# Ledger of designs, part 59: peptides against a protein of PDB entry 7QUU

Target 1, 43 residues: chain A of PDB entry 7QUU
Amino acid sequence: DAVEPSVEKEYKKIISFRDTVFEGKHQQFLVPNNVRLKFLRDR

## One batch from the design tools (peptide; made by RFdiffusion4, then SolubleMPNN)

Design b2_p29_1_s1
Fold by OpenDDE base, seed 5:
Structure b2_p29_1_s1 (fold): chain B 43 residues (1-43), chain A 29 residues (1-29)
Amino acid sequence: as target 1 above (43 residues)
Amino acid sequence: SEKEEEEEKKRKENEEEALKKFEEEDKLL
């Protein structure tokens, strides 16, 4: 399934935010990227 | 601990910067 370019942009922002705020202290939730993108599309 | 206070301050600064970048990018879409 092609992810809509809007959902990919929003996902990249959320990941960048997470990585900037949580550097070094939180185990990255091992949620596969396809599941994260589905969650953003289903909202 | 002084180190815990510095680490909390750095986390708040990173959160504020990341929120600001998010809002700036959201206004550009």
Scores: peptide ipSAE 0.065, ipTM 0.532, DockQ to the pose 0.055
Fold by OpenDDE base, seed 2:
Structure b2_p29_1_s1 (fold): chain B 43 residues (1-43), chain A 29 residues (1-29)
Amino acid sequence: as target 1 above (43 residues)
Amino acid sequence: SEKEEEEEKKRKENEEEALKKFEEEDKLL
């Protein structure tokens, strides 16, 4: 299933926000593609 | 502690910067 481009943009914004707020406290969690696709399917 | 206050200030600054980036990206839609 192709993720809607709107939902993919919102996911990228949430990850960018998280990575900015937690800058220098955590290694960038490589969000596995399967976890990304799960988050986008649960909407 | 003074160190905890400095870390809290830095978190609030990063949150404000992240919100600003989010609003700038939303105005481009």
Scores: peptide ipSAE 0.062, ipTM 0.525, DockQ to the pose 0.054
Fold by OpenDDE base, seed 4:
Structure b2_p29_1_s1 (fold): chain B 43 residues (1-43), chain A 29 residues (1-29)
Amino acid sequence: as target 1 above (43 residues)
Amino acid sequence: SEKEEEEEKKRKENEEEALKKFEEEDKLL
């Protein structure tokens, strides 16, 4: 159940983009990285 | 509204910064 390192990298980029665009507008959902990666594996 | 214009300006600046960070991370892959 290792997420491919490509998918982990793409996910980090999407999160970095989201967090920058929505800075100060939305509550930062502090989702642990392990839970984020589990959500990608369960698809 | 001046407040809506400032909020839109800050949106565009944050989007440009986010795109720049995304492109920098993409060049490292």
Scores: peptide ipSAE 0.065, ipTM 0.537, DockQ to the pose 0.045
Fold by OpenDDE base, seed 1:
Structure b2_p29_1_s1 (fold): chain B 43 residues (1-43), chain A 29 residues (1-29)
Amino acid sequence: as target 1 above (43 residues)
Amino acid sequence: SEKEEEEEKKRKENEEEALKKFEEEDKLL
């Protein structure tokens, strides 16, 4: 099944928020797009 | 310590900027 566009947008927002809040404290955890799409499909 | 206060200030600034970006993106949906 294709990931719903709504769920993909919400996930991108959560990752962007995390990466901004932790900027300069932690290495940015770059999730590859294929892994992001798999994670959203398995929910 | 002065360093801990500066790091906390920077964290609060990043959190405020991230919340603002989140709210701006929600207005575009």
Scores: peptide ipSAE 0.064, ipTM 0.528, DockQ to the pose 0.045

Design b2_p29_1_s2
Fold by OpenDDE base, seed 5:
Structure b2_p29_1_s2 (fold): chain B 43 residues (1-43), chain A 29 residues (1-29)
Amino acid sequence: as target 1 above (43 residues)
Amino acid sequence: MEKELEEEKKRLENEKKALEKYEEELKRL
């Protein structure tokens, strides 16, 4: 069954949104929370 | 310090609202 073009567009938006949230979180995971919290504490 | 923590809290609140929308749209699919 060809996925309706509406459902495919909604799916692509959800995936792009997921990836943006995960990329934002993954960039936070690249810096250990202890190093980030230390940097915030020293300011 | 306090301003950077407030900006981080605001980012986390925005990410939370954004995840809630993602879960809502996943339930719709």
Scores: peptide ipSAE 0.037, ipTM 0.454, DockQ to the pose 0.079
Fold by OpenDDE base, seed 2:
Structure b2_p29_1_s2 (fold): chain B 43 residues (1-43), chain A 29 residues (1-29)
Amino acid sequence: as target 1 above (43 residues)
Amino acid sequence: MEKELEEEKKRLENEKKALEKYEEELKRL
């Protein structure tokens, strides 16, 4: 069964939103722990 | 200082575990 073009479009939006939220959380975490812990050791 | 570093390591470890869980939940959707 061909997935209706409408359903495929809404699915692609949900996946794109998921990926954007995940990338945003990863970018906040990708400050290497060693860099964050270095700034705390130098205080 | 040493206590604050240990608390921060614990926060970062908890944040890592929360992100790994979130990644696994996102793979199941």
Scores: peptide ipSAE 0.023, ipTM 0.357, DockQ to the pose 0.155
Fold by OpenDDE base, seed 3:
Structure b2_p29_1_s2 (fold): chain B 43 residues (1-43), chain A 29 residues (1-29)
Amino acid sequence: as target 1 above (43 residues)
Amino acid sequence: MEKELEEEKKRLENEKKALEKYEEELKRL
């Protein structure tokens, strides 16, 4: 089944947006909890 | 201070569990 080039382009945009949001959420957890707690203690 | 750090540690552990669930939901989509 040939997915229309328009639908494939929109799907790729949705996937790229999902992946960007996912990476942004993971970057928040790449900071170890002990480092976060240190920054909170030093404030 | 020590009590506030323990409460914040508990908040971060709860946030971690919430994001692990969100990651599992995103893997199902």
Scores: peptide ipSAE 0.025, ipTM 0.357, DockQ to the pose 0.048
Fold by OpenDDE base, seed 4:
Structure b2_p29_1_s2 (fold): chain B 43 residues (1-43), chain A 29 residues (1-29)
Amino acid sequence: as target 1 above (43 residues)
Amino acid sequence: MEKELEEEKKRLENEKKALEKYEEELKRL
């Protein structure tokens, strides 16, 4: 089935957003385990 | 399809907000 042009435009925006978030923000921060565990408990 | 894309967008916005909070907690060390 041909994807409607509206849905294809929305999908392209979501993929561009994903790639920007993951490429720019998935840096392995060297964080002490106690700080990481505090943040994960408060989330 | 359209609902799944809106749910994926919402997941990515929540993940971005979680990463920004994590970076802020790192700056407070």
Scores: peptide ipSAE 0.027, ipTM 0.440, DockQ to the pose 0.099

Design b2_p29_1_s3
Fold by OpenDDE base, seed 3:
Structure b2_p29_1_s3 (fold): chain B 43 residues (1-43), chain A 29 residues (1-29)
Amino acid sequence: as target 1 above (43 residues)
Amino acid sequence: MEEEEEKLKKELENEEKALKKYEEELKRL
């Protein structure tokens, strides 16, 4: 079934938003624990 | 100092557990 171009455009926005949120959360796992502990101490 | 460091380690471990659950939920969507 050919998805209508309007619906495909809105799905691409939802996917891009999801991926941006996921990447932003995943980058927090890449921060070394010593840097995280420093950040928590400096707050 | 040691007690504060242990507290911060527990806070970090709790944050990592919460983020891991969130990542697992996002992988199911």
Scores: peptide ipSAE 0.022, ipTM 0.353, DockQ to the pose 0.047
Fold by OpenDDE base, seed 4:
Structure b2_p29_1_s3 (fold): chain B 43 residues (1-43), chain A 29 residues (1-29)
Amino acid sequence: as target 1 above (43 residues)
Amino acid sequence: MEEEEEKLKKELENEEKALKKYEEELKRL
């Protein structure tokens, strides 16, 4: 059975949105904002 | 085509689980 092109396009948009949010959270996990703010203050 | 929809649904579920883990770790920081 063919997946409707409308449904496939919606899933691809949700994946792309979640990937962007995941990358943002991953960067915050690796370098927490409180640690970033401390380095900016001590500079 | 159904296999590709099932693949996309599994990718979404894996990303939800990963996002939840990062949110839990961020709350501990």
Scores: peptide ipSAE 0.021, ipTM 0.337, DockQ to the pose 0.027
Fold by OpenDDE base, seed 1:
Structure b2_p29_1_s3 (fold): chain B 43 residues (1-43), chain A 29 residues (1-29)
Amino acid sequence: as target 1 above (43 residues)
Amino acid sequence: MEEEEEKLKKELENEEKALKKYEEELKRL
């Protein structure tokens, strides 16, 4: 069954948001925001 | 300093907006 072009676009959008959120969470896990803000303030 | 703090705040707001959009799209499937 050919997935309708609309459903494929929505699926690609959901994957892009998942990946963006995962990357954001991963970056926060590696360097907590309070530590980032401290380094920015002490500069 | 102020520009880098503003940049970081804007990045966090963008992550929160991306999360909200992801949750809204998941509720539609």
Scores: peptide ipSAE 0.023, ipTM 0.371, DockQ to the pose 0.076
Fold by OpenDDE base, seed 5:
Structure b2_p29_1_s3 (fold): chain B 43 residues (1-43), chain A 29 residues (1-29)
Amino acid sequence: as target 1 above (43 residues)
Amino acid sequence: MEEEEEKLKKELENEEKALKKYEEELKRL
């Protein structure tokens, strides 16, 4: 069954969103945004 | 209100990054 090109586009958007949210959460676990922002201001 | 607004701003920034990655993938096909 060929997935319709419309459904593939929607699925790719969902994956890209999920992966961006996961990367954002992972970065917050490694370096909290408040610590990152402090480091950027103190430079 | 302020914490929910900050959460919404982070969700929107993540959506913009996701859309940009999707556009880059479309340029590779």
Scores: peptide ipSAE 0.026, ipTM 0.402, DockQ to the pose 0.041

Design b2_p29_1_s4
Fold by OpenDDE base, seed 3:
Structure b2_p29_1_s4 (fold): chain B 43 residues (1-43), chain A 29 residues (1-29)
Amino acid sequence: as target 1 above (43 residues)
Amino acid sequence: SAAEEKRKKEEEENEKKALEKYEEELKKL
């Protein structure tokens, strides 16, 4: 299933927010690609 | 230094508020 371009844009914004807020403070938890794909499919 | 400890506490509070906002945004998705 093609991920809706709107949902992918929102996901990218949240990851960008996380990375900006926690940059240099916490170990970057890479969101696994399977979790990303599940999140984008469950919308 | 007492000034450095205050800055660290303020930074930790700001981080906690930012994490809370992140969790709220995750729940709206």
Scores: peptide ipSAE 0.043, ipTM 0.429, DockQ to the pose 0.100
Fold by OpenDDE base, seed 4:
Structure b2_p29_1_s4 (fold): chain B 43 residues (1-43), chain A 29 residues (1-29)
Amino acid sequence: as target 1 above (43 residues)
Amino acid sequence: SAAEEKRKKEEEENEKKALEKYEEELKKL
């Protein structure tokens, strides 16, 4: 199942927010693509 | 310095509020 373009846009905004707010303060955890796609699909 | 401690506490509070917003947005997903 393809992730709906709307849900993927929301996820990208939240990750961009996290990365911007915590840039240089916290270790950036790379979310694996398979875990990302599962999270967006299990919604 | 007392002024540095106040600025550090304000920064920690701002980080906490930013984490809370991130968690709220994750729950709306």
Scores: peptide ipSAE 0.046, ipTM 0.436, DockQ to the pose 0.098
Fold by OpenDDE base, seed 2:
Structure b2_p29_1_s4 (fold): chain B 43 residues (1-43), chain A 29 residues (1-29)
Amino acid sequence: as target 1 above (43 residues)
Amino acid sequence: SAAEEKRKKEEEENEKKALEKYEEELKKL
């Protein structure tokens, strides 16, 4: 299932924000973007 | 320095506010 372009755009913004806030503080979980987008769609 | 401690407390408060906004945006998705 293709994630809607709107949802993908919002996800990318939130991940970029998270990565800025957590930079150097937390280990980044290497979760593939497709799995993360599926999780957000199923919420 | 007292000025460095004040800056550090301000950074910690700004990070807390940023995390709260992140959690709010996650609840909207």
Scores: peptide ipSAE 0.043, ipTM 0.430, DockQ to the pose 0.086
Fold by OpenDDE base, seed 5:
Structure b2_p29_1_s4 (fold): chain B 43 residues (1-43), chain A 29 residues (1-29)
Amino acid sequence: as target 1 above (43 residues)
Amino acid sequence: SAAEEKRKKEEEENEKKALEKYEEELKKL
């Protein structure tokens, strides 16, 4: 199943925001993109 | 210095507001 381009765009924004906010402050939990995109599709 | 402590508090408040927005966006997904 292809992720809708809208959902992928929102996900990329949230990852970029996370990485910017947490860079050097917290252990970056690298949630695999496929697992997170599956969670968003199953909602 | 008192000026460094003020800057540090402003940075901590800005970080808190950024984290709150991140959590709100995560709840909408």
Scores: peptide ipSAE 0.037, ipTM 0.419, DockQ to the pose 0.089; fails the geometry check

Design b2_p29_2_s1
Fold by OpenDDE base, seed 2:
Structure b2_p29_2_s1 (fold): chain B 43 residues (1-43), chain A 29 residues (1-29)
Amino acid sequence: as target 1 above (43 residues)
Amino acid sequence: KEEEERRKKEEEKVYKKIKEFEEELKELL
């Protein structure tokens, strides 16, 4: 499934936010590619 | 002073990312 460029852009922003907020507080967990937020996938 | 300025710059980066994310969530809902 080709992920739409829009969905990938929104996902990258959410990950950048998460990484910034949790930077130094939690071990960087790799979000598996299957944990793509369902609400972004339905656009 | 330098450590406090570093902390303020890090806090400002976090606040910018929070604001960007809140704006995106408001456009999503």
Scores: peptide ipSAE 0.034, ipTM 0.437, DockQ to the pose 0.043
Fold by OpenDDE base, seed 3:
Structure b2_p29_2_s1 (fold): chain B 43 residues (1-43), chain A 29 residues (1-29)
Amino acid sequence: as target 1 above (43 residues)
Amino acid sequence: KEEEERRKKEEEKVYKKIKEFEEELKELL
């Protein structure tokens, strides 16, 4: 399934945000890639 | 003073990104 370029753009924003908010906070919440992909498929 | 102002500016950038993300998530859910 090709993820639409729009959904991939929004996803990159979400990750960039997460990484910025948790940057320097010692908890990388490892969001498993399967949970990550489920959220994009349920749209 | 300079380090505290830098920290406050970084915190403000993070809060802006938080708010933009919460709005994007609210449109998403």
Scores: peptide ipSAE 0.032, ipTM 0.430, DockQ to the pose 0.045
Fold by OpenDDE base, seed 1:
Structure b2_p29_2_s1 (fold): chain B 43 residues (1-43), chain A 29 residues (1-29)
Amino acid sequence: as target 1 above (43 residues)
Amino acid sequence: KEEEERRKKEEEKVYKKIKEFEEELKELL
């Protein structure tokens, strides 16, 4: 089944955010709280 | 110490939500 390009783009954003948050546990990446909340609010 | 513990707890809550959305998306795909 061809994944809708919208859903694939959203999945890629979730994975990138997971990796950024996970990396932020091991590396001092100041992920701005505003970026964390915007991704979870646009659904 | 207390502020760092609060931040870690918030990051864990966000990680749990991301994982829930990852599973929901895998069920949709």
Scores: peptide ipSAE 0.053, ipTM 0.452, DockQ to the pose 0.023
Fold by OpenDDE base, seed 5:
Structure b2_p29_2_s1 (fold): chain B 43 residues (1-43), chain A 29 residues (1-29)
Amino acid sequence: as target 1 above (43 residues)
Amino acid sequence: KEEEERRKKEEEKVYKKIKEFEEELKELL
């Protein structure tokens, strides 16, 4: 399933935000790019 | 003083990004 370009853009923002907020406090939780939150796939 | 002002500006940038993201999440949900 090709996730819509809109949803992929939002996901990239979520990851960039996580990385920015947790930089130096939490080991980068490597959420696999395939573990897209189910709610972003079921729409 | 200069290091504390740099830290406050970085904290403010992070806070703005958090707020924008929380608003985008509220519009998506």
Scores: peptide ipSAE 0.028, ipTM 0.419, DockQ to the pose 0.043

Design b2_p29_3_s1 (from b2_p29_3, 9 letters changed)
Fold by OpenDDE base, seed 2:
Formats: sequence, structure tokens, C-alpha cells
Structure b2_p29_3_s1 (fold): chain B 43 residues (1-43), chain A 29 residues (1-29)
Amino acid sequence: as target 1 above (43 residues)
Amino acid sequence: SKAEKKLEEEKKELEELLKEEKEKKEEEE
């Protein structure tokens, strides 16, 4: 099935955010929790 | 679609990771 370009762009951003959260478990969080929660709610 | 289902699963996993991170911070305070 052809994935809509909008859905593919959202998926790529979620994967990038996941990787940032996983890396953040080992580093000082550069992304504030309020920005993370907004990212999840806006998508 | 199969892609939308994967997106919803990844959103759910990220919400669970954020809960675990908050619980750990509340236990460290």
C-alpha cells in the first residue's frame, strides 16, 4: 500500500523523537517535558 | 492502513516511556 506522504512525514518525526528520548535516558534532556507532551498531543 | 497502525503503536510506546520517565524523576526527588 502506498503510504500517504503526510503519514510518512509524521512517522519519520515520531521515530526521530523516539531516538531522542532513548538517547536522552543516557544524556541530560535537551528537550523539556512540556515540549515532549505537546509533540505527542499535536500528532 | 498498516502504516497508521504502526504510527499509533509508536505514539503509545512514547507515552509509556514519558510516564516511566516522570515516575523515575518523582522517585529521585
Scores: peptide ipSAE 0.029, ipTM 0.439, DockQ to the pose 0.082
Fold by OpenDDE base, seed 3:
Structure b2_p29_3_s1 (fold): chain B 43 residues (1-43), chain A 29 residues (1-29)
Amino acid sequence: as target 1 above (43 residues)
Amino acid sequence: SKAEKKLEEEKKELEELLKEEKEKKEEEE
């Protein structure tokens, strides 16, 4: 099945957020927990 | 779709990681 280009864009953004924030590529204190939760909810 | 299911699984994994981070901080206080 062809992945809708909208869904693929959202998926890539979630993966990039995981890799930067949770894999330690970015300091966790620079991303407040409320911003992390908003990112997950709004996508 | 299969892609939407993967997106939902990744959201759940990120929510779990965020929960574990909060529990660790609350145990250190």
Scores: peptide ipSAE 0.032, ipTM 0.448, DockQ to the pose 0.084
Fold by OpenDDE base, seed 5:
Structure b2_p29_3_s1 (fold): chain B 43 residues (1-43), chain A 29 residues (1-29)
Amino acid sequence: as target 1 above (43 residues)
Amino acid sequence: SKAEKKLEEEKKELEELLKEEKEKKEEEE
C-alpha cells in the first residue's frame, strides 16, 4: 500500500526532529495524541 | 535524565504503534 511508506517516513522525521531538538536545547518535544491518531486513521 | 527517558519512551511508543498497524493490515490482506 502506498500509504505505508509515507506514514513510516513521517514517524522517522518526527523522531529525528525530536532528537535534534533534545540535543540542541535539552528540551523534550512531545507529539500530540491527535497527530499520532491521524497517522493511524488516515492509513 | 528524566527528559531523556521520556523522549526514548515516546519514540518506542511511536515505533510500537507503527508495528501494530502494519501487523493489522497484513492480517486483512
Scores: peptide ipSAE 0.019, ipTM 0.403, DockQ to the pose 0.029
Fold by OpenDDE base, seed 1:
Structure b2_p29_3_s1 (fold): chain B 43 residues (1-43), chain A 29 residues (1-29)
Amino acid sequence: as target 1 above (43 residues)
Amino acid sequence: SKAEKKLEEEKKELEELLKEEKEKKEEEE
């Protein structure tokens, strides 16, 4: 489905933004990528 | 699921940190 590669790109941007803006402030959560991608798609 | 709960917790924490960052920027201006 054409939605999956778009959701994956959005996920990578959100994670990169988090790591850049909140470096040393935010704890990394161990969430499986498939669960994270599902959550972003359902929004 | 346990993984969904962790993702909801992470989302909430990111929203709180983003709010605190905005409040700090508004105080600096």
Scores: peptide ipSAE 0.020, ipTM 0.390, DockQ to the pose 0.043

Design b2_p29_3_s3 (from b2_p29_3, 12 letters changed)
Fold by OpenDDE base, seed 1:
Structure b2_p29_3_s3 (fold): chain B 43 residues (1-43), chain A 29 residues (1-29)
Amino acid sequence: as target 1 above (43 residues)
Amino acid sequence: SKAEEKLKKLEEELKKLLEEEKQLKELEE
């Protein structure tokens, strides 16, 4: 389905964000602000 | 933490989607 690649891409970015924040990897990635803010709000 | 639980859920969903995508590709071959 055409939605799956978009969702997959978003999830990969969120997992990368986890690695950066929780594991201190400080990896550079582009995450939409709404996704980032939602993640931080739910922290 | 709540964030870790959500991330774990997302990781599980991602793994499921990747497996489903793989299975669909195999069926289309």
Scores: peptide ipSAE 0.025, ipTM 0.422, DockQ to the pose 0.023
Fold by OpenDDE base, seed 4:
Structure b2_p29_3_s3 (fold): chain B 43 residues (1-43), chain A 29 residues (1-29)
Amino acid sequence: as target 1 above (43 residues)
Amino acid sequence: SKAEEKLKKLEEELKKLLEEEKQLKELEE
């Protein structure tokens, strides 16, 4: 069976943030600081 | 940074949860 869509959606968000922060992509313009801070605060 | 460390922990936690979900579904079949 497939992974629950809600869980997979959240996983993709975490991976996207990781790539922006850790992989030196410097794509912070795609993920504004306020959105990043909200994500971290909600966890 | 502290934010990066938290993000890394969340990544590892969610990877674990996805694997556990897969294993549980396989056991239910």
Scores: peptide ipSAE 0.020, ipTM 0.419, DockQ to the pose 0.046
Fold by OpenDDE base, seed 3:
Structure b2_p29_3_s3 (fold): chain B 43 residues (1-43), chain A 29 residues (1-29)
Amino acid sequence: as target 1 above (43 residues)
Amino acid sequence: SKAEEKLKKLEEELKKLLEEEKQLKELEE
């Protein structure tokens, strides 16, 4: 079943995104500036 | 904080789905 590897990959992306946007950690996951600014305003 | 809460909720939902999928596979074996 290919569903589990796909969902796990998405989970890892969410963790990386959280660190980049909210904790200020520089991750390899690229977050566009407009998306970053939106999430920072919505905190 | 609202965006952080939404991300946290999505993280928990994904963890739950992965665990449910694992349990379903174990029942099929």
Scores: peptide ipSAE 0.022, ipTM 0.402, DockQ to the pose 0.044; fails the geometry check
Fold by OpenDDE base, seed 5:
Structure b2_p29_3_s3 (fold): chain B 43 residues (1-43), chain A 29 residues (1-29)
Amino acid sequence: as target 1 above (43 residues)
Amino acid sequence: SKAEEKLKKLEEELKKLLEEEKQLKELEE
């Protein structure tokens, strides 16, 4: 059976966020500091 | 950093949950 789509979607968002903010694959200014902190606090 | 460590823990937890979900479904079928 397929993995729960909501869980898979959430995982992909976290990986994309990591690549953007910490690995430097994307420009950091696209993710404001308040959004970065909120994302981590909501978990 | 603490933020990177938290993110790493979330990644590991989600990978584990996805694998456990898969394994449970395979055992039930």
Scores: peptide ipSAE 0.021, ipTM 0.419, DockQ to the pose 0.045

Design b2_p29_4_s1
Fold by OpenDDE base, seed 4:
Structure b2_p29_4_s1 (fold): chain B 43 residues (1-43), chain A 29 residues (1-29)
Amino acid sequence: as target 1 above (43 residues)
Amino acid sequence: TAREDKEFLIDVLSEHSGKSREEIKKIIE
């Protein structure tokens, strides 16, 4: 039940997004421009 | 290259968050 530090949570989200973006780039799949990264907005 | 990938990531993160490139650099570096 330990709450993961907010910084670590954000880092994991960045990594997940990075992987998605690069996967899309390599597969020539376009990430929609309307998708917004909520985890960066609160910074 | 790794440099090109980093710049690409900064561009995408900036666009998708509405933050400037400079703000994104402060977050990921």
Scores: peptide ipSAE 0.102, ipTM 0.583, DockQ to the pose 0.042; fails the geometry check
Fold by OpenDDE base, seed 1:
Structure b2_p29_4_s1 (fold): chain B 43 residues (1-43), chain A 29 residues (1-29)
Amino acid sequence: as target 1 above (43 residues)
Amino acid sequence: TAREDKEFLIDVLSEHSGKSREEIKKIIE
């Protein structure tokens, strides 16, 4: 089955976020609690 | 390790989405 374009877009956002989070992890930076991943909430 | 990084990612995504770890696992795995 063809992956829904919306699912692929969300996946790309997850990957982008992962990289940012890991950079933050290596820098010992915590992601602020006021930042929310809205694209995950509707799934 | 890759395992630790994956668990860390699940924790962060769960926290920032309001979803359970189990729901996040279904999304990213």
Scores: peptide ipSAE 0.099, ipTM 0.570, DockQ to the pose 0.047; fails the geometry check
Fold by OpenDDE base, seed 3:
Structure b2_p29_4_s1 (fold): chain B 43 residues (1-43), chain A 29 residues (1-29)
Amino acid sequence: as target 1 above (43 residues)
Amino acid sequence: TAREDKEFLIDVLSEHSGKSREEIKKIIE
């Protein structure tokens, strides 16, 4: 199986997080303070 | 709007990564 490049993996995490931040279609909800985006901090 | 969503996402990503808004913009734009 082709290993996805690191950049694409990071973007997938960003998109996944986006989908967690928005409920339904473009409705914002609160993200707890204990959520940490390690993939962005380590970059 | 897409603009509002993007600005909100930048705020959230900045807060939860410790990076500046400008740094996040460079990553996602």
Scores: peptide ipSAE 0.105, ipTM 0.588, DockQ to the pose 0.043; fails the geometry check
Fold by OpenDDE base, seed 5:
Structure b2_p29_4_s1 (fold): chain B 43 residues (1-43), chain A 29 residues (1-29)
Amino acid sequence: as target 1 above (43 residues)
Amino acid sequence: TAREDKEFLIDVLSEHSGKSREEIKKIIE
């Protein structure tokens, strides 16, 4: 299997997070304060 | 709006990563 580049992995995580943060018509909902986005901290 | 969505995303990403808003902007752009 092909190894996905780290930059592309991070991008996909950002998009996935966006989709998790917005519901339906881009309505905001609460993200738990204890969640940490480690993939961005290491960048 | 797209602007509001982007600003909100930057806020959340900055807060949850410990990165500055400017660092997040560099990552997502």
Scores: peptide ipSAE 0.103, ipTM 0.589, DockQ to the pose 0.043; fails the geometry check

